# Ledger of designs, part 211: peptides against a protein of PDB entry 4N7V

Target 1, 222 residues: chain A of PDB entry 4N7V
Amino acid sequence: TLRSITSPLVAHRLKPIRQKTKKAVVSILDSEEVCVELVKEYASQEYVKEVLQISSDGNTITIYYPNGGRGFPLADRPPSPTDNISRYSFDNLPEKYWRKYQYASRFVQLVRSKSPKITYFTRYAKCILMENSPGADFEVWFYDGVKIHKTEDFIQVIEKTGKSYTLKSESEVNSLKEEIKMYMDHANEGHRICLALESIISEEERKTRSAPFFPIIIGRKP

## One batch from the design tools (peptide; made by RFdiffusion4, then SolubleMPNN)

Design b2_p30_7_s1 (from b2_p30_7, 8 letters changed)
Fold by OpenDDE base, seed 4:
Structure b2_p30_7_s1 (fold): chain B 222 residues (1-222), chain A 30 residues (1-30)
Amino acid sequence: as target 1 above (222 residues)
Amino acid sequence: DEEEEEEWEEDLEELEKKLEEEREKELEEE
């Protein structure tokens, strides 16, 4: 099943973006829908032959073939769905489109990992909890130049000198120099606070069914 | 299939770099 390969992508709250690759153009639209445009070159011109338009919640996939399948010249936005339109649910998506969906999902997940959900300014750093899940990325940009990036898999540290290293185990974290431990402690506290706030805000969103509260900025740069 | 996946990884790495550069720029402008 498609679910065994990936979960439905989630593009909510993501800013519009358009990224061209060799074979495709992937976009997040103003509507928070995701478009995968499959590109073919003919006579030194690029044409969009197929488009997958995926809903913001990833559950609905609209597939169409521009210009009756002849293709439409690549432009600054996806071509309008006019010809040979099919609509699928995530669970009913034909297998031939699974790889394209997976690509869109990975693209969105990457964008989410770089999209602030909560920005929290402390006395010493700008802390950012990202939109990706599970295990959202957390970045700390200390005003003195130290950077810490936490993911589900590792912690990256960039020192004032520009020296960078990655920590993959608790043992490595425990072996840090005392100076770096102070930064790590602050980062961990900021992370804890962001997670707590995320929980509280999400619960209030659920109760009120209002417009999204995220992204949110807490505090001000000193 | 493997070649196409390698192309995707390269595309994603390029995207990651661009996104990081944009964020660094935003931080410098603050």
Scores: peptide ipSAE 0.297, ipTM 0.810, DockQ to the pose 0.857
Fold by OpenDDE base, seed 2:
Structure b2_p30_7_s1 (fold): chain B 222 residues (1-222), chain A 30 residues (1-30)
Amino acid sequence: as target 1 above (222 residues)
Amino acid sequence: DEEEEEEWEEDLEELEKKLEEEREKELEEE
């Protein structure tokens, strides 16, 4: 099943973006829908031959073929849907479209990993929890120039000198110099606080059923 | 299929670089 390969993409709260590649253009729209435009070149002109439009929650996929399948000239936005539109749920998406959906999902996940959900200013650093899940990226920008980037897979450290290294195990973290451990301890505390705030804010958002609370900024730069 | 997958990885790496550069600029301007 498609679900065994990827979960439904989630584009909520993401800013609009358009990225052109060799064979496709992927966009997040103002509506938070995701569009994959399949591009073909003919006579030095690029044409959109197929469009997958995916809902913001990833559960509905609308597929259409511009200009009766002849293609529509590539523009600054996806072409409008034509009369021949197919609509699928995530679980009913034909297998021939799964790879394209997976690409859209990876695109969205990458954008989410670079999209601030919570910004928290401490005495020493700007802490940022990103939108990706599970295991959201967490970044700490210390005012003295040290940077820590935590992902699900690794921790990257950039020292004041610009020296950069990656930690992939607990043993490597435990082997850090005492000076760096202080930064790591602060980063971990900031991370804990951001996760706690995310939980509390999300619960209040659910109760209020109003406009999104995220992204949110806590505190201010000293 | 493998060639298309490699192209997609390159496309995502390029996007990651772009997004990182944009984010770094935003963080430095604040």
Scores: peptide ipSAE 0.295, ipTM 0.812, DockQ to the pose 0.848
Fold by OpenDDE base, seed 3:
Structure b2_p30_7_s1 (fold): chain B 222 residues (1-222), chain A 30 residues (1-30)
Amino acid sequence: as target 1 above (222 residues)
Amino acid sequence: DEEEEEEWEEDLEELEKKLEEEREKELEEE
């Protein structure tokens, strides 16, 4: 099933972007919908032959073939849907579109990993919890130049000298120099606080049914 | 299908690089 390959993409709170690749253009629209435009070149002109428009919650996929399948010239935005539109739920998406959906999902996940959900300024660093899930990326930019990037899979450290290394296990973290451990301790505390805030804010969002509270900024640079 | 998948992975890697470069620039300007 498609669900065994990927979960429904989530584009909520993402800023609009448009990224052209060799064979596709992927966009996040102002509506937070995601569009995959499949591009083919004819006579030195690029044409959109197929469009997958995915809802912001990933659960609805609208597929259309611009200009009756003849293609529509590539423009600065996806072509408008034609009368020949197919609409699918995530679980009813034909298998032939699964890879394209997966591509859109990976794109969105990547954008989410670079999209701040919570920014928290401490005395020593700018801490940023990203939108991706599960296991949101967490970055700490120390004002003295040290950087720490935590993902679900690793921790990257960039020292003041610009020396970079990756930690993949607790043993490697425990083997760090005492100076670096201090930065890690601060990063971990900032991470804990951001996760706690995320939980509290998300619960309040659920209760109020108001506009999204995220992204949020806590504090300011000293 | 495999060739298209490999191309998509390359496209995503390029995108990741671009997004990282943009983010680094934004952080340097702040």
Scores: peptide ipSAE 0.289, ipTM 0.809, DockQ to the pose 0.743
Fold by OpenDDE base, seed 5:
Structure b2_p30_7_s1 (fold): chain B 222 residues (1-222), chain A 30 residues (1-30)
Amino acid sequence: as target 1 above (222 residues)
Amino acid sequence: DEEEEEEWEEDLEELEKKLEEEREKELEEE
């Protein structure tokens, strides 16, 4: 099943973007829908032959073939849906589209990992908790130039000198120089605070059933 | 199929780089 290889994508709160690749253009629309435009080149012109438009919650997939399958010239936005539209639920999506959906999902997840959910300014750094889940990315930009990027899989450190390295285990973290440990400690504290705030805010969102509270900015740059 | 998946990985890596660069610019402008 599609569900066995990916979950429904979640594009809520994401800003619109459009990214062209070799064979596709992937977009997040103002509506928070996700579009995958399948591009083919013919006579030095790029044409959109197929479009997958996925709802913001990932549960509805609309597929259409521009210009009766002849393709529509690639533009700065997805072509409008034509009369030949197929609509599927996530669980009813034909297997032939699963890879394309998976690509869209990965795209969205990547965008989420770069989309601030909580921005928290400390005395020493700008801390950012991202939208991806589970295990949201967390970035710390110290005002002195040190950067720390935490993911589910690793911690990347960029020192003031521009030296960059990746830590993949606790042992490696423990082997850090004392000066770097101070930055890591601050990053971890900021991370803890952001996670706590996320929990509190999310609970209030649930209670109020109001518009999204995220993204949120806490504090200000000193 | 494997080649197509590899192309996607490259595309995603490029996207990641672009997104990072954009975000870095935003952070530098703040």
Scores: peptide ipSAE 0.297, ipTM 0.811, DockQ to the pose 0.772

Design b2_p30_7_s2 (from b2_p30_7 with E8W E10K A11D E18K L23R E25K N27L)
Fold by OpenDDE base, seed 4:
Structure b2_p30_7_s2 (fold): chain B 222 residues (1-222), chain A 30 residues (1-30)
Amino acid sequence: as target 1 above (222 residues)
Amino acid sequence: EEEEEEEWEKDLEELEEKLEEEREKELEEE
């Protein structure tokens, strides 16, 4: 099943973006829908031959073939849907489209990992909890130039000198120099606070059923 | 299929670099 290789993509709260590759153009629209435009070159012109338009929650996939399958010249936006549109649910998506959906999902997940959900300014750093899940990325930009990037898999440290290294185990974290441990402690505290705030805000959002509360900025740069 | 996956990985790496550059610019403007 498609579900065995990926979950439905989630593009909520993401800013519009358009990324062209050799074979495709992937975009997040103002509507938070995701479009995969399959591109072919003919006579030095690029044409969109197929479009997958995926809903913001990833559960609905609309597929169409521009200009009756002849293709539409590549432009700055996806071509409008034409006749012969197919609509699928995530679980009913034909297997021939699974790889394209997976690509869109990976694209969205990457964008989410770089999209602030919570920005928290401390006395020493800008802390950012990202939109990706599970295990959202967490970045700390210290005002003195130290950077810490936490993912589900690793912690990257960039020192003031520009020296960078990756920590993949608790043992490596415990072996850090005392100076770096202070930054790590601050980063961990900022992370804890962001997660706590995320929980509280999400619960209030659920109760209110209003417009999204995220992204949110807490505090100010000193 | 493997070649297509390798192209996708490269595309995602380029996207990651772009997104990181955009974030760095936003941080410099604050």
Scores: peptide ipSAE 0.327, ipTM 0.828, DockQ to the pose 0.871; fails the geometry check
Fold by OpenDDE base, seed 5:
Structure b2_p30_7_s2 (fold): chain B 222 residues (1-222), chain A 30 residues (1-30)
Amino acid sequence: as target 1 above (222 residues)
Amino acid sequence: EEEEEEEWEKDLEELEEKLEEEREKELEEE
């Protein structure tokens, strides 16, 4: 099943973006829908041959073939749906579209990993908890130039000198120089605070059933 | 099919770089 490969993508709260690749253009629209435009080149002109338009919650996929399958010239936005539109639920999506959906999902997940959910300014750093889940990325930009990027898989450190390295185990973290450990300790505290705030805000959001509270900015740059 | 997956991985890597660069610019402007 598609569900065994990926979960429904979630594009809520994401800013619009359009990324052209060799064979596709992927967009997050103002509506928070996701579009995958399949591109073919003919006579030095790019044409959109197929479009997958995925709802913001990932549960509805609308597929259409511009200009009766002849293709529509690539533009700065997805072509409008044509007369021959197919609509599927996530669980009813034909297998031939699963890879394209997976690509869209990975695209969205990547964008989410770079989309601030909580920005928290400390005395020493700008801390950012991202939108991706589970295991949201967490970045710390110290005002003195040190950067720490935490993901589910690794911790990347960029020192003041520009030296960069990746830590993939607790043993490596424990082997850090004491000066770097201080930054890591601050990053971890900022992370803890962001996670706590996320929980509290999400709970209040659930209770009020109001407009989204995220993204949120806490504190001010010193 | 494997070739398409490799292309997609490259596309995602390029996107990641782009998104990182955009965020770095935003952070430098703040």
Scores: peptide ipSAE 0.329, ipTM 0.829, DockQ to the pose 0.805
Fold by OpenDDE base, seed 2:
Structure b2_p30_7_s2 (fold): chain B 222 residues (1-222), chain A 30 residues (1-30)
Amino acid sequence: as target 1 above (222 residues)
Amino acid sequence: EEEEEEEWEKDLEELEEKLEEEREKELEEE
């Protein structure tokens, strides 16, 4: 099943973006829908031959072929759907479209890993919890130039000297120099606080059923 | 199909670089 290789993409709260590649253009729209435009070149002109339009929650996929499959000239936005539209749920998407959906999902997940959900200013650093899941990326930018980037898989450290290294195990973290441990301790505290705030804010958002509370900024840069 | 996958990986790497550069610029303007 498609679900065995990817989850439905989640494009909620993402800013609009348009990225052109050689064979495709992927967009996040103002509506938070995701569009994959399949591009072919003919006579030095690029044409959109196929479009996958995916809902913001990833559960609905609309597929259409511009100009009855003749293609539509590539523009600054996806072409409008024509009369011949196919609509699928995530679980009913034909297998021939799974790879394209997976690409859209990876695109969205990457954008999410670079999209701030919570920004928290401490006395010593700017802390940022990102939108990706599970295990959201967490970045700490210390005002003195030290940087720490935490992912589900690793911790990257950039020291004041510009020396960078990656930690992939608890043993490596425990072997850090005492000076670096101080930064790591602060980063871990900031991370804990951001996760706690995320939980509290999400619960209040659920109760109020209002407009999204995220992204949010806590504190101010000193 | 494998060639198309390799192309998509490069496309995602380019996107990651772009997103990182945009984020760094935002941090410098704050």
Scores: peptide ipSAE 0.325, ipTM 0.828, DockQ to the pose 0.878
Fold by OpenDDE base, seed 3:
Structure b2_p30_7_s2 (fold): chain B 222 residues (1-222), chain A 30 residues (1-30)
Amino acid sequence: as target 1 above (222 residues)
Amino acid sequence: EEEEEEEWEKDLEELEEKLEEEREKELEEE
């Protein structure tokens, strides 16, 4: 099933973006919908032959073939849907479109990993919890130049000297020099606080049923 | 299909690099 390959993409709160590749253009629209435009070149002109428009919650996929399948000239935005539109739920998406959906999902996940959900300024660092899930990326930019990037899979450390290394296990973390451990301890505390705030704010957001509370900024740079 | 997947992986890597560069610039301007 498609669900065994990927979960429904989530584009909520993402800023609009349009990225052109060789064979596709992927966009997040102002509506937070995601569009995959499949591009073909004819006579040195690029044409959109197929469009997958995915809802912001990833659960609805609208597929259309611009200009009756003849293609529509590539522009600064996806072509408008025509009368020949197919609409699918995530679980009813034909297998022929699964890879394209997966690509859109990976694109969105990447954008989410670079999209701040919570920014928290401490005495020593700018802490940023990103929108990706599960296991949101967490970055700490210390004012003295040290950087820590935590993902679900690793921790990257950039020291003041610009020396960079990746930690993939607790044993490696435990083997850090005392000076670096201090930065890691601060990063971990900032991470804990951001996760706690995320939980509290998300619950209040659910209760309020108003405009999104995220992204949010806590504190200010000293 | 495999060629398209390899191309998409490359496209995503390039996008990641671009997004990282943009983010680094934003952080340097703040």
Scores: peptide ipSAE 0.325, ipTM 0.829, DockQ to the pose 0.763

Design b2_p30_7_s3 (from b2_p30_7, 10 letters changed)
Fold by OpenDDE base, seed 1:
Structure b2_p30_7_s3 (fold): chain B 222 residues (1-222), chain A 30 residues (1-30)
Amino acid sequence: as target 1 above (222 residues)
Amino acid sequence: EEEEEEEWEKFLEELEKELEKKREEELKKE
């Protein structure tokens, strides 16, 4: 099943973006829908032959073929759907579209990993919890130039000198120089606070059923 | 299929670079 390959993508709260490659254009629209435009070149002109439009919650996929499959000239936005539109649920998506959906999902996940959900200013750093899940990326930009980037898989440290290294285990973290440990301790505290705030804010969102509270900024740069 | 996969991986890599660049620009404006 498609579900065994990927979960429904989640594009809520993401800012619009459009990224082009030779064969495809992937977009997040103002509506928070995700569009995959399949591009072919003919006579030095790029045409959109197929469009997958995925709902913000990833559960509905609308597929259409511009101009009856003849294609529509590539523009700054997806072509409008024609009369021949197919609509699928995530679980009913034909297998031939699974790969395209998977790439759309990866695109969205990447965007999420670079989209601030919580920005928290401490006395020493700007801390940012990202939108990706599970295990959201967490970045700490110290005002003195040190940077720490935490992902589910690794921790990257950039020192004041520009020296960069990656840590993949707790053992490696424990082996850090004392000076770097101080930065790591601060980063970890900031991370803890952001996660706590995320939980509290999310619960309040659930209770109020109002407009999204995220992204949120806590504090100000000193 | 492998070529298509490589193209998508390259696409994602380019996107990551673009997103990082945008973030750096945003950080400079603050």
Scores: peptide ipSAE 0.288, ipTM 0.826, DockQ to the pose 0.851
Fold by OpenDDE base, seed 2:
Structure b2_p30_7_s3 (fold): chain B 222 residues (1-222), chain A 30 residues (1-30)
Amino acid sequence: as target 1 above (222 residues)
Amino acid sequence: EEEEEEEWEKFLEELEKELEKKREEELKKE
């Protein structure tokens, strides 16, 4: 099943973006829908031959072939759907489209990992919890130039000198110099606070059933 | 299929660089 390969993509709260390659254009629209445009070149002109339009919750996939399959000239936005439209649920998507959906999902997940959900200013740093899941990326930008980036897989440290290294185990974290441990302790505290606030705010958002509360900014730069 | 996969990996790598650049530019304005 498609579900065994990937979960439905989630594009909620993401800003619009359009990125082009030789063979495709992937975009997040103002509607938070995701579009994959398959591009072919003919006589030095690029044409969109196929479009996958995926809903913001990833559960609905609309597929159409512009201009009766002849293609529509590539523009600054996806072409409008034609009369011949196929609509699928996530679980009913034909296997021939699974790879394209997976690429769209990876695109969205990457954008999410760079999209702030919570920005928290401490006395010493700007802390940012990102939108990706599970295990959202967490970045700490200390005002003195130290940087810490936490992911599900690793912790990257950039020291004041510009020295950079990656930690992949608890043993490596425990072997840090004492001066770096102080930054790590602050980063961990900021992370804990962001996660706690995310939980509280999400619960209030659920109760309110209104416009999204995220992204949020807590505090201000000193 | 392998060529298509390589193109998509390059695409994601380029996207990551662009997203990082945009984030750095935003940080400089704050």
Scores: peptide ipSAE 0.285, ipTM 0.825, DockQ to the pose 0.843
Fold by OpenDDE base, seed 4:
Structure b2_p30_7_s3 (fold): chain B 222 residues (1-222), chain A 30 residues (1-30)
Amino acid sequence: as target 1 above (222 residues)
Amino acid sequence: EEEEEEEWEKFLEELEKELEKKREEELKKE
């Protein structure tokens, strides 16, 4: 099943973006829908031959073939749906489209990993919890130039000198110089706070069923 | 399929660089 390969993509709260490859253009629209445009070149002109438009929650996929499959000239936005439109749920998506959906999912996941959900200013750093899940990326930009990037898989440290290294185990973290440990401790505290706030805010958001509370900014740069 | 995957990986790498650049530019404005 498609679900065994990937979960439904989640594009909620993401800002519009459009990125082109040789064979495709992937976009997040103002509506927070995700579009995959399949591109073919003919006579030095690029044409969109197929479009997958995926709902913001990833559960609905609308597929259409511009100009009856002849293609529509590539533009700055996806072509409008044509008369021959197919609509699928995530679980009913034909297998031939699974790879394209997976591409869209990976694209969205990357964008989410770079999209602030919570920005928290401390005395020493700008802390940012990102939108990706599970295990949201967490970045700390210290005002003195130190940077820490935490992911589910690793911790990257960039020192004031520009020296960078990646930590993949607790042993490596424990071997850090004392001065770096101080930054790590601060980063970890900021991370804890952001996660706690995320939980609280999400619960209130659920209760009110109002407009999204995220992204949120807490504090100001001193 | 392998060529398509390689192109896609390159695309994601380029996108990541662009997203990082945008964040850095935003930070410089603060």
Scores: peptide ipSAE 0.288, ipTM 0.825, DockQ to the pose 0.800; fails the geometry check
Fold by OpenDDE base, seed 3:
Structure b2_p30_7_s3 (fold): chain B 222 residues (1-222), chain A 30 residues (1-30)
Amino acid sequence: as target 1 above (222 residues)
Amino acid sequence: EEEEEEEWEKFLEELEKELEKKREEELKKE
């Protein structure tokens, strides 16, 4: 099943973006829908031959072939759906489209990993919890130049000198020099706070019928 | 299919670089 290889993509709260390659254009629209445009070149002109339009919650996929499959000239936005569109739920998406959906999901996940959900300024650093899930990326930018980037898979440290290294285990973290441990401790505390706030704010957001609370900024740079 | 996969991987790598660049530029403006 499609669900066995990916979860429904989530594009909520993401800013619009459009990224082009030779064969495809992927966009997040103002509506927070995701569009995959498949591009073919004819006589030095690019045409959109197929469009997958995915809802912001990833559960609805609309597929259409612009201009009756002849293609529509590539523009600054996806061509609008016209006649002969197919609409699928995530679980009913034909297998032939699974790879394209997977790439759309990876695109969205990458964008989410670079999209601030919570920005938290401490006395020593700017902390940022990103939108990706599970295990949201967490970045700490210390005002003195040290940087820490936490992901689900690793911790990257960039020292004041610009020296960079990656930690992949707790043993490596424990082997850090005392000076670096201080930065790590601060990063971990900031991370804990951001996660706690995320939980609290998300719960309040659920209880209210207001606009999204995220992204948020807490504190200010000293 | 392998060629398409390689193109998509390259696409994601290029996107990552672009997103990182934009983020760095935004951080420099603060």
Scores: peptide ipSAE 0.288, ipTM 0.827, DockQ to the pose 0.729; fails the geometry check

